# Designs tried in a protein design run: peptides against a protein of PDB entry 5JXT. Part 222

Target 1, 319 residues: chain A of PDB entry 5JXT
Amino acid sequence: SLLPKKEINVYIGMSEMQVKWYQKILEKDIDAVNGAGGKRESKTRLLNIVMQLRKCCNHPYLFEGAEPGPPYTTDEHLIYNAGKMVVLDKLLKRIQKQGSRVLIFSQMSRLLDILEDYCVFRGYKYCRIDGSTAHEDRIAAIDEYNKPGSDKFIFLLTTRAGGLGINLTTADIVILYDSDWNPQADLQAMDRAHRIGQTKQVVVYRFVTDNAIEEKVLERAAQKLRLDQLVIQQGRAQVAAKAAANKDELLSMIQHGAEKVFQTKGAFGTMAEKGSQLDDDDIDAILQAGETRTKELNARYEKLGIDDLQKFTSESAYE

## One batch from the design tools (peptide; made by RFdiffusion4, then SolubleMPNN)

Design b2_p25_7_s4 (from b2_p25_7, 12 letters changed)
Fold by OpenDDE base, seed 3:
Structure b2_p25_7_s4 (fold): chain B 319 residues (1-319), chain A 25 residues (1-25)
Amino acid sequence: as target 1 above (319 residues)
Amino acid sequence: MVTDEDLEEIREKMKEMLEELKKKK
């Protein structure tokens, strides 16, 4: 029988470099965020800020001139300059020791490029599929990963490309390196490993940058998922969840954690205390804290009805 | 629900913080 999947949000502090870049993004567009220009800043400008902040949460090397060099060589700096990479590096070592195999999903093909460099640097054998991968190459990658005795440990996928109905039940761990705005896309990604033919307990780790825009992306995704569930249960097709965030919602998301980011001189949380020196106990503490916060998040939305979810406004960074 | 007034107060606080940060650099 297929065991229920375990889903854990892994809340990760920013590295010092991420904090510096997050500050720069906010500082560059602060007049737009603050409305100082007297003109209502376009929704498009706020969406662009959101996308830059999400890039920063993933990896600072997604920005031009962020990578240290010359020489532009892959080294430990690729890991310690991104909180998610520090946690990923320790978690993958544990997953491998357990004899598990892992799917890593991202929204960003350019993040998969960084993860390829990381895999080469650590000596992890991998497969890759993104939106640009030819159909024949996708089939070849899936077959190479799924073959009996495959030496491929990691499968790197863009969430949308991985959503295409493929079977990857030879993996039992799923890492969502980032989240889709549509929670159904992430569910479809998880269902690549969590389906008929799976013989192990599937565990999903959702990486979430703590005290940053990604918490608000996650909250919005959880609200939408609960609303979709209630609409299905009640047969009320008319509740088109406002698919796109309004301007004030986007502004609130951008402002979330901004004050604490500006006050921070170094890294956040466990990244400030340990950085790249995370041990197995630190990982266990992060996972346990994440499991608790995941239960609390789910319990918050499970109590809400359709009418409550329609009225639910994201709490501002100042509430 | 964050009001337009609440958003304006937040914007003012963010401006003040940025000015303080510029003075410390």
Scores: peptide ipSAE 0.019, ipTM 0.461, DockQ to the pose 0.074
Fold by OpenDDE base, seed 2:
Structure b2_p25_7_s4 (fold): chain B 319 residues (1-319), chain A 25 residues (1-25)
Amino acid sequence: as target 1 above (319 residues)
Amino acid sequence: MVTDEDLEEIREKMKEMLEELKKKK
């Protein structure tokens, strides 16, 4: 029988470079961040800020001119300049040592480009599929990954490309490098490994930048998922209609952690304490803390009814 | 970026799943 998935949110601090870029993004649109724009702040402007902050949480090299150079060479700076890469680099070593194989999902094809450079730099053999990959090349990549005795350790996918019904049950680890606004897209990605034919315990690691917009993206996704579950259970189809973030929700998400980011000099959390020098005990502590916070998050939403979730989406716009 | 179209497609899929669950009851 298929074992249930183990899902762990991995809360990761920003690197010093990420904090600097996060500050710059907020400063550029400070009037929008402070709500000073009144009636004129377009939903489009706030959505753009959200997208830039999410890029920053993924990797600062997603911005033009952020990569150190010339010369533009892949080196350890690719890892230590992004908190998620520092954790990924340590986690992949463990995953490989245990004889597991891993799917890495992102919303951003440009992040997959960085992950390809990383894979080459570390000597990890990989496959890649994104939205631009031709149908024949997708089949070839899947077959190459799934073949008996495949030396391909990593499969890099955009979350949307992973939604296409593909079977990747030869992997037992899933890393969601970022989260979709729609929790169903992430579930569909997980279901590539967690499907009939899987023989191992599937473990899902969801990377979440701590004290940043990604916590609010995660909370919103968890709220939506719980609401969707309750709607299915109660047969109340009408509740699904309020899915798009309003202006006030977007503003609240942008403001989350902004004050702390402005006050902070250097890196956040474990990145401030140890930087790239995370050992095996640090990774265990991060995973254990993440497992605890994941249980707490789930327990918070499991107690909420439909009416509470509908109110919370309205009240979180006023706090 | 989740488009309004992506949200509609999800709503349709949820509607289909709800209809299938109603048929199994």
Scores: peptide ipSAE 0.000, ipTM 0.259, DockQ to the pose 0.013
Fold by OpenDDE base, seed 4:
Structure b2_p25_7_s4 (fold): chain B 319 residues (1-319), chain A 25 residues (1-25)
Amino acid sequence: as target 1 above (319 residues)
Amino acid sequence: MVTDEDLEEIREKMKEMLEELKKKK
């Protein structure tokens, strides 16, 4: 029988460079963030801020002129300038040592470019699929990854491109480097490894930038997933929770953690204490803390009914 | 951008998949 998947949210502090870029993004649009401009900020402007903040949470080199150079060379700076890369780098060493194989999903093809550079730099053999990959090349990459005795350790995928019915049960670890606004896209990504034919315990690590917009993205996705489950169970198709965040919800998401980010002169959390010098005990502590917070998050939403979930989405816009 | 219609289609597909999984048990 297929073992149930283990899902762990891995809460990761920003690097010093990420904090600086996060501050710059907020400062550039501070009038929109504070609501002070009297002109109702366009939903488009708020969505653009959200997109930039999510880019920052993934990697600062997603911004033009953020990468140190010339010379533009891949080095340890690719890792230590992004909290998620520091954790990824340590986690991949463990995953490899245990004889596991890993799927890494992102929403951003440009982040997969950074992850390719990282794989080359560390000597990890990989496959890649994104939204631009031709159908034939997708089949070839899947076959190369799934072949008996494949030397491909990592599969890099955009979440939506990986969602297209493919079987990757030769991997037992899934890393969601970022989250989709639609929790179903992430579930479909997990189901590429967690499917009939899987012989191992599937473990899903969801990376979440702590004290940043990604916590609110995760909360919103968890609320939506619970609501969708309850709607399916109760047969009440009519509870079309408006999937699109309103302006006030987007503003609240942008404001989340902003004050603490402005007050911070360095990195966050474990990144402030140890930076790139995370050891095995630090990773265990991060994973254990993440498992606890994941249980707490799930327990919060499991107790809520449809009416409570609908109210909570309205009240969290005013706190 | 995933539309409200796209979400309804996903919900219907999930309902169908869950019903199929129940029939196979």
Scores: peptide ipSAE 0.000, ipTM 0.249, DockQ to the pose 0.013
Fold by OpenDDE base, seed 1:
Structure b2_p25_7_s4 (fold): chain B 319 residues (1-319), chain A 25 residues (1-25)
Amino acid sequence: as target 1 above (319 residues)
Amino acid sequence: MVTDEDLEEIREKMKEMLEELKKKK
């Protein structure tokens, strides 16, 4: 029988470069972030801020002029300038050593470009599929990855491209480098490895930038998932329609961790303590802490009813 | 280039806004 998947949120601090860019994004639109302009900012402007903050959480090189150069060379800076890359680099080494194979999902095709550069730099053999990949090329990439004795270690996918019903049961590890606003998209991504034909325990690592917008994206996705589950269980189809964040919800999400970001000189959390010098014990501690926080997050939403889940509980925005 | 003074002004504005948001609840 297929073993249940193990899901672990991996909470990761920002690098110094990410903190600087996160500050710069908030400052550029500070009037919108502070609501000080008297005119209620457009929902589109707030969504754009959220998108820039999510880019920052993924990698600062997603911004024009952020990559160091000339010369533009791939080096260790590609890793140490993004907290998620530091953790990914250590985790992939462990995954490879245990004889596992890994799917890496992102919402951002441009992040997959950075991950390709990283794979080349580390000598990892990979396949790639995104939204622009032709149907025939998708089949070829899947077949090459799934081939008996394939030397392809990593499959890089956009979460949407992974949603297309493909079978990747030859991988047993899934990394969600970022989260979708729609938790069903992430579930569909996990189901590429977690399906009939899987022979191993599937483990899903969800990367979450700590003290940043991504915690609120995760919370909102978890809230929506629980609401969807309760609606299905109770047969109340009408409740699911308010999926889009309102302006006040978006503003609260943008403000989450912003004070700490402005107060911080340098990197956050484990990135401040160890930076790129994370050892195996530090990774074990991050994974263990993540497993605990994941259980706590799930337990929080399991106790909530439909009416509670429809209320955006902004209490966590002020802690 | 963001100055330390600019960051402090932003912190104060954010703090005020967070306090206003707390009062609206």
Scores: peptide ipSAE 0.025, ipTM 0.490, DockQ to the pose 0.027; fails the geometry check

Design b2_p25_8_s1 (from b2_p25_8, 8 letters changed)
Fold by OpenDDE base, seed 2:
Structure b2_p25_8_s1 (fold): chain B 319 residues (1-319), chain A 25 residues (1-25)
Amino acid sequence: as target 1 above (319 residues)
Amino acid sequence: SFTTLSKEEIEELYKLADKAFDEGF
């Protein structure tokens, strides 16, 4: 029988470089961040800010001129300049030692480019599929990964390209490097490994930048998932939660953690204390804290009815 | 349902975000 998947949110502090870039993004559009644009502020501008903040949470080298160079060389700086990379680097060593194989999903093909450079730098054998990958090359990559005795450890995928019904049950670990606005896209990505033919316990690690926009992306995704579950259970097709974030919701998401980011000198959380020198005990502590916070998050939403979720989308704009 | 921004809409938002970043840094 297929074992239930375990999902753990991994809450990760920003590196010093990420904090500096996050500050710069907020400062560039400070009038929009402060809501000073009022009715004149476009939803498009707020969406652009959200996208830049999400890029920063993933890796600062997604910005032009952020990478140290010339010469542009892959080195340890690729890891220590992004909190998610520091945790990923330690987690992949554990995953490899346990004889597991891993799917890594991102929304950003340019982040997969950074992850390819990382894989080459660490000597990890990988496959890649994104939205630009030709159909034949996708089949070849899947077959190469799934073949008996495959030496491919990592599969790099964009979440949406991974959603295309492919079978990757030869992996037992899933890393969501970032989250989709649609929790169903992430579920579809997990279901590439968590499918008929899986023989191992599937574990999903969802990376979430702490005290940043990604916490609000996660909360919003959890709200939607709970609402989708309640709609299915109650047969009430009419509660189409207004699908798109409104301007006030986007503004609230941008403002989340912004004050703390402006007040902070250096890195956040475990990245401030240990930087890239996380040991095995630090990773266990992060995973245990993440498991606790994941249970708490789920328990908050499991108690909410449809009417409560409709209010939360309105009240989270006033707190 | 969140309007799942189409692949094109997300790619366009990334392009707009990249362009807005490149134009302003």
Scores: peptide ipSAE 0.007, ipTM 0.345, DockQ to the pose 0.017; fails the geometry check
Fold by OpenDDE base, seed 5:
Structure b2_p25_8_s1 (fold): chain B 319 residues (1-319), chain A 25 residues (1-25)
Amino acid sequence: as target 1 above (319 residues)
Amino acid sequence: SFTTLSKEEIEELYKLADKAFDEGF
């Protein structure tokens, strides 16, 4: 029988470079961040800020002029300048040592480019599929990854490029490097490994930048997933669950952690304490803390009814 | 209500964000 997948949110502090870039993004649009734009603030502007902050949470080298160079050389700076990369680097070493194989999903093809450079730098053999990958090349990559005795350790995918029907049950670990705004896209990504033919315990690590916009992206996705479940269970029309984020919701997401980011002169949390020197005990502590916070998050939403979820989405915009 | 953006809306947002980045941060 297929074992239930284990999902763990991995809460990761920003690197010093990420904090600096996060500050710059907020400062550039400080009037919008403070809500001073009022009726003049466009939803598009707030969405652009959200996307920039999400890029920052993924990797600062997604910004022009952020990568140190010339010369542009792949080195340890690719890792230590992004909190998620520091954790990924240690986690992949553990995953490899245990004889597991891993799917890494991102929303951003440009982050997959960084992850390719990282794979080359670490000597990890990989496959890649994104939205630009031709159908034939996609099939070839899947077959190369899934073949018996494949030496491909990592599969890099954009969350949405893994179209309906892909079987990647030869992997047992899934890393969601970032979260989709639609939790169903992430579930579909997990289901590439967590499907009939899987023989191992599937473990899903969801990376979440702590004290940043990604916590609110995750919360919003969790709220929607619970709402979708309750709507299905109660037979209510799905129509209410499709409204795009309003301006106040986007503003609240942008403001989340912003004060602490402005007060911080260096990295966050474990990234401030250890940075690239994270050991196996630090990773275990991060995973344990993540498992606890994941249980707390789930327990918070499991208790909510449809009416509570509709209210909570309004109240969490004003707190 | 924190309703999630559609696939198309998110792709459009990524395109807008990428364009905004390419046009000058």
Scores: peptide ipSAE 0.015, ipTM 0.405, DockQ to the pose 0.017; fails the geometry check
Fold by OpenDDE base, seed 4:
Structure b2_p25_8_s1 (fold): chain B 319 residues (1-319), chain A 25 residues (1-25)
Amino acid sequence: as target 1 above (319 residues)
Amino acid sequence: SFTTLSKEEIEELYKLADKAFDEGF
């Protein structure tokens, strides 16, 4: 019998380098961040800021000139300069020691390039599929990963490329390194491991940069997922079509945590205390805190009706 | 390797964000 999947949001502080780059992104477009452009500020400009902030939350080396060099060599700096990489590095050691196998999903093919460099640096055997991977090469990578006794520990996937009806039930751990705007894309990614043929408890770790735009991306995804569930339950297919994010919602997402980021001189949270020196107890604490916050987040939305969710989209524009 | 998203990847991410936002995301 297929066990229910366990989903845990893993809230991760930014590294010092991420904080500096996050500040720099906000400062570059400070007039847009402050809403000073008013009605003339384009939705496209706000979406650009959102995209740059999401890149920063993933890895600062997604920016030109952020990687230390020349020479550009893979070293421990690839890990300690991104909070998600520090947590990933410790979590993968645990996962491997448990005899589990892992799917890692991202929206960004260029983040998969960083994760390949990381896999090589740590000696992890991996497969990769992204949007550019030829159909034949996708089949070959899936077969190589799924073969009995495969030594491939990690499968790196873009969320959308992984969304194509593939079976990866030979993995029992799913890491969403970032979130899709559409929660259905993330669910489809999880369903590559969580389907008929799975023999283990599937655990999904969703990485979320704490006190940053990714919290608002997650909240918005949770709101939509709840709305979709309620629309299906009530047969009200017409209600879902109106909720296009307005400029004010984008602005509120950009502003979320910005003040605290500007006040911060170093890293955030556990990254400020220990940086790359996180131990197994720190990872357990992060996972336990994440499990608690995940339950609280779910409990917040599970009680909401359609009328409440329609109000919430209007009130979050004024806070 | 400098992991700059290609212009095409950025445009795809914008289309995804726009689609998400247009779909009520």
Scores: peptide ipSAE 0.017, ipTM 0.419, DockQ to the pose 0.023; fails the geometry check
Fold by OpenDDE base, seed 3:
Structure b2_p25_8_s1 (fold): chain B 319 residues (1-319), chain A 25 residues (1-25)
Amino acid sequence: as target 1 above (319 residues)
Amino acid sequence: SFTTLSKEEIEELYKLADKAFDEGF
């Protein structure tokens, strides 16, 4: 029988470089961040800020002129400059030692480029599929990964490209490096490993930058998922999930953690204390804290009805 | 009346954001 998947949100502090870039993004559009633009503020401008903040949460080298150089060489800086990479690097060592195989999903093809450089730097054998990968090359990559005795440890995928109904049950670990605005896309990604033919306990690690925009992206995704479940249960096809965040929701998301980011000199949380020197106990503590917060998040939404979820707006971080 | 961006307008904004992302902006 297929075991239930274990899902854990992994809450990760920003590196010093991420904090600096996050501040720079907010400062560039400070009037919009403070709501000073009011009704005249472009929804497009707010969406652009959200996108830049999400890039920052993934990796600062997604910005032009962020990568240290010349010379542009892959080194430990690729890891320590992003909180998610620090945790990923430690987690992958553990996963490999356990004889597990891992799918890593992102929304961002350019993050997969960074993850390829990382895989080469660490000597991890990998496969890759994104939106640009030809159909034949996708088949070849899947077959190479799923081959009996395959030496491919990691499969790098864009979440949407992974949505194509492929079977990757030869992996038992799923890492969502970032989250889709549509929780169904992430579920479909998980279901590549969590499917008939899986023989191991599937574990899903969802990386979430703590005290940042990604917490609000995750909350919104959880709200939508609960709403979708209730709509199915009640047979009410017409609950138009407000597909688009309104301006006030986007502003609240941008403002979330912004004050603390502006006050912070250096890194956040465990990244401030340990940086790249996380040990196995630090990882266990992060995973345990994440498991607790995941249960609390789920329990918050399980009690809400359709009418509650339709009215539910996260309070502004400045109220 | 908050002009609710259509699903298409949102997808276009994501494409623009993805394009800006791919262009390094």
Scores: peptide ipSAE 0.012, ipTM 0.390, DockQ to the pose 0.015

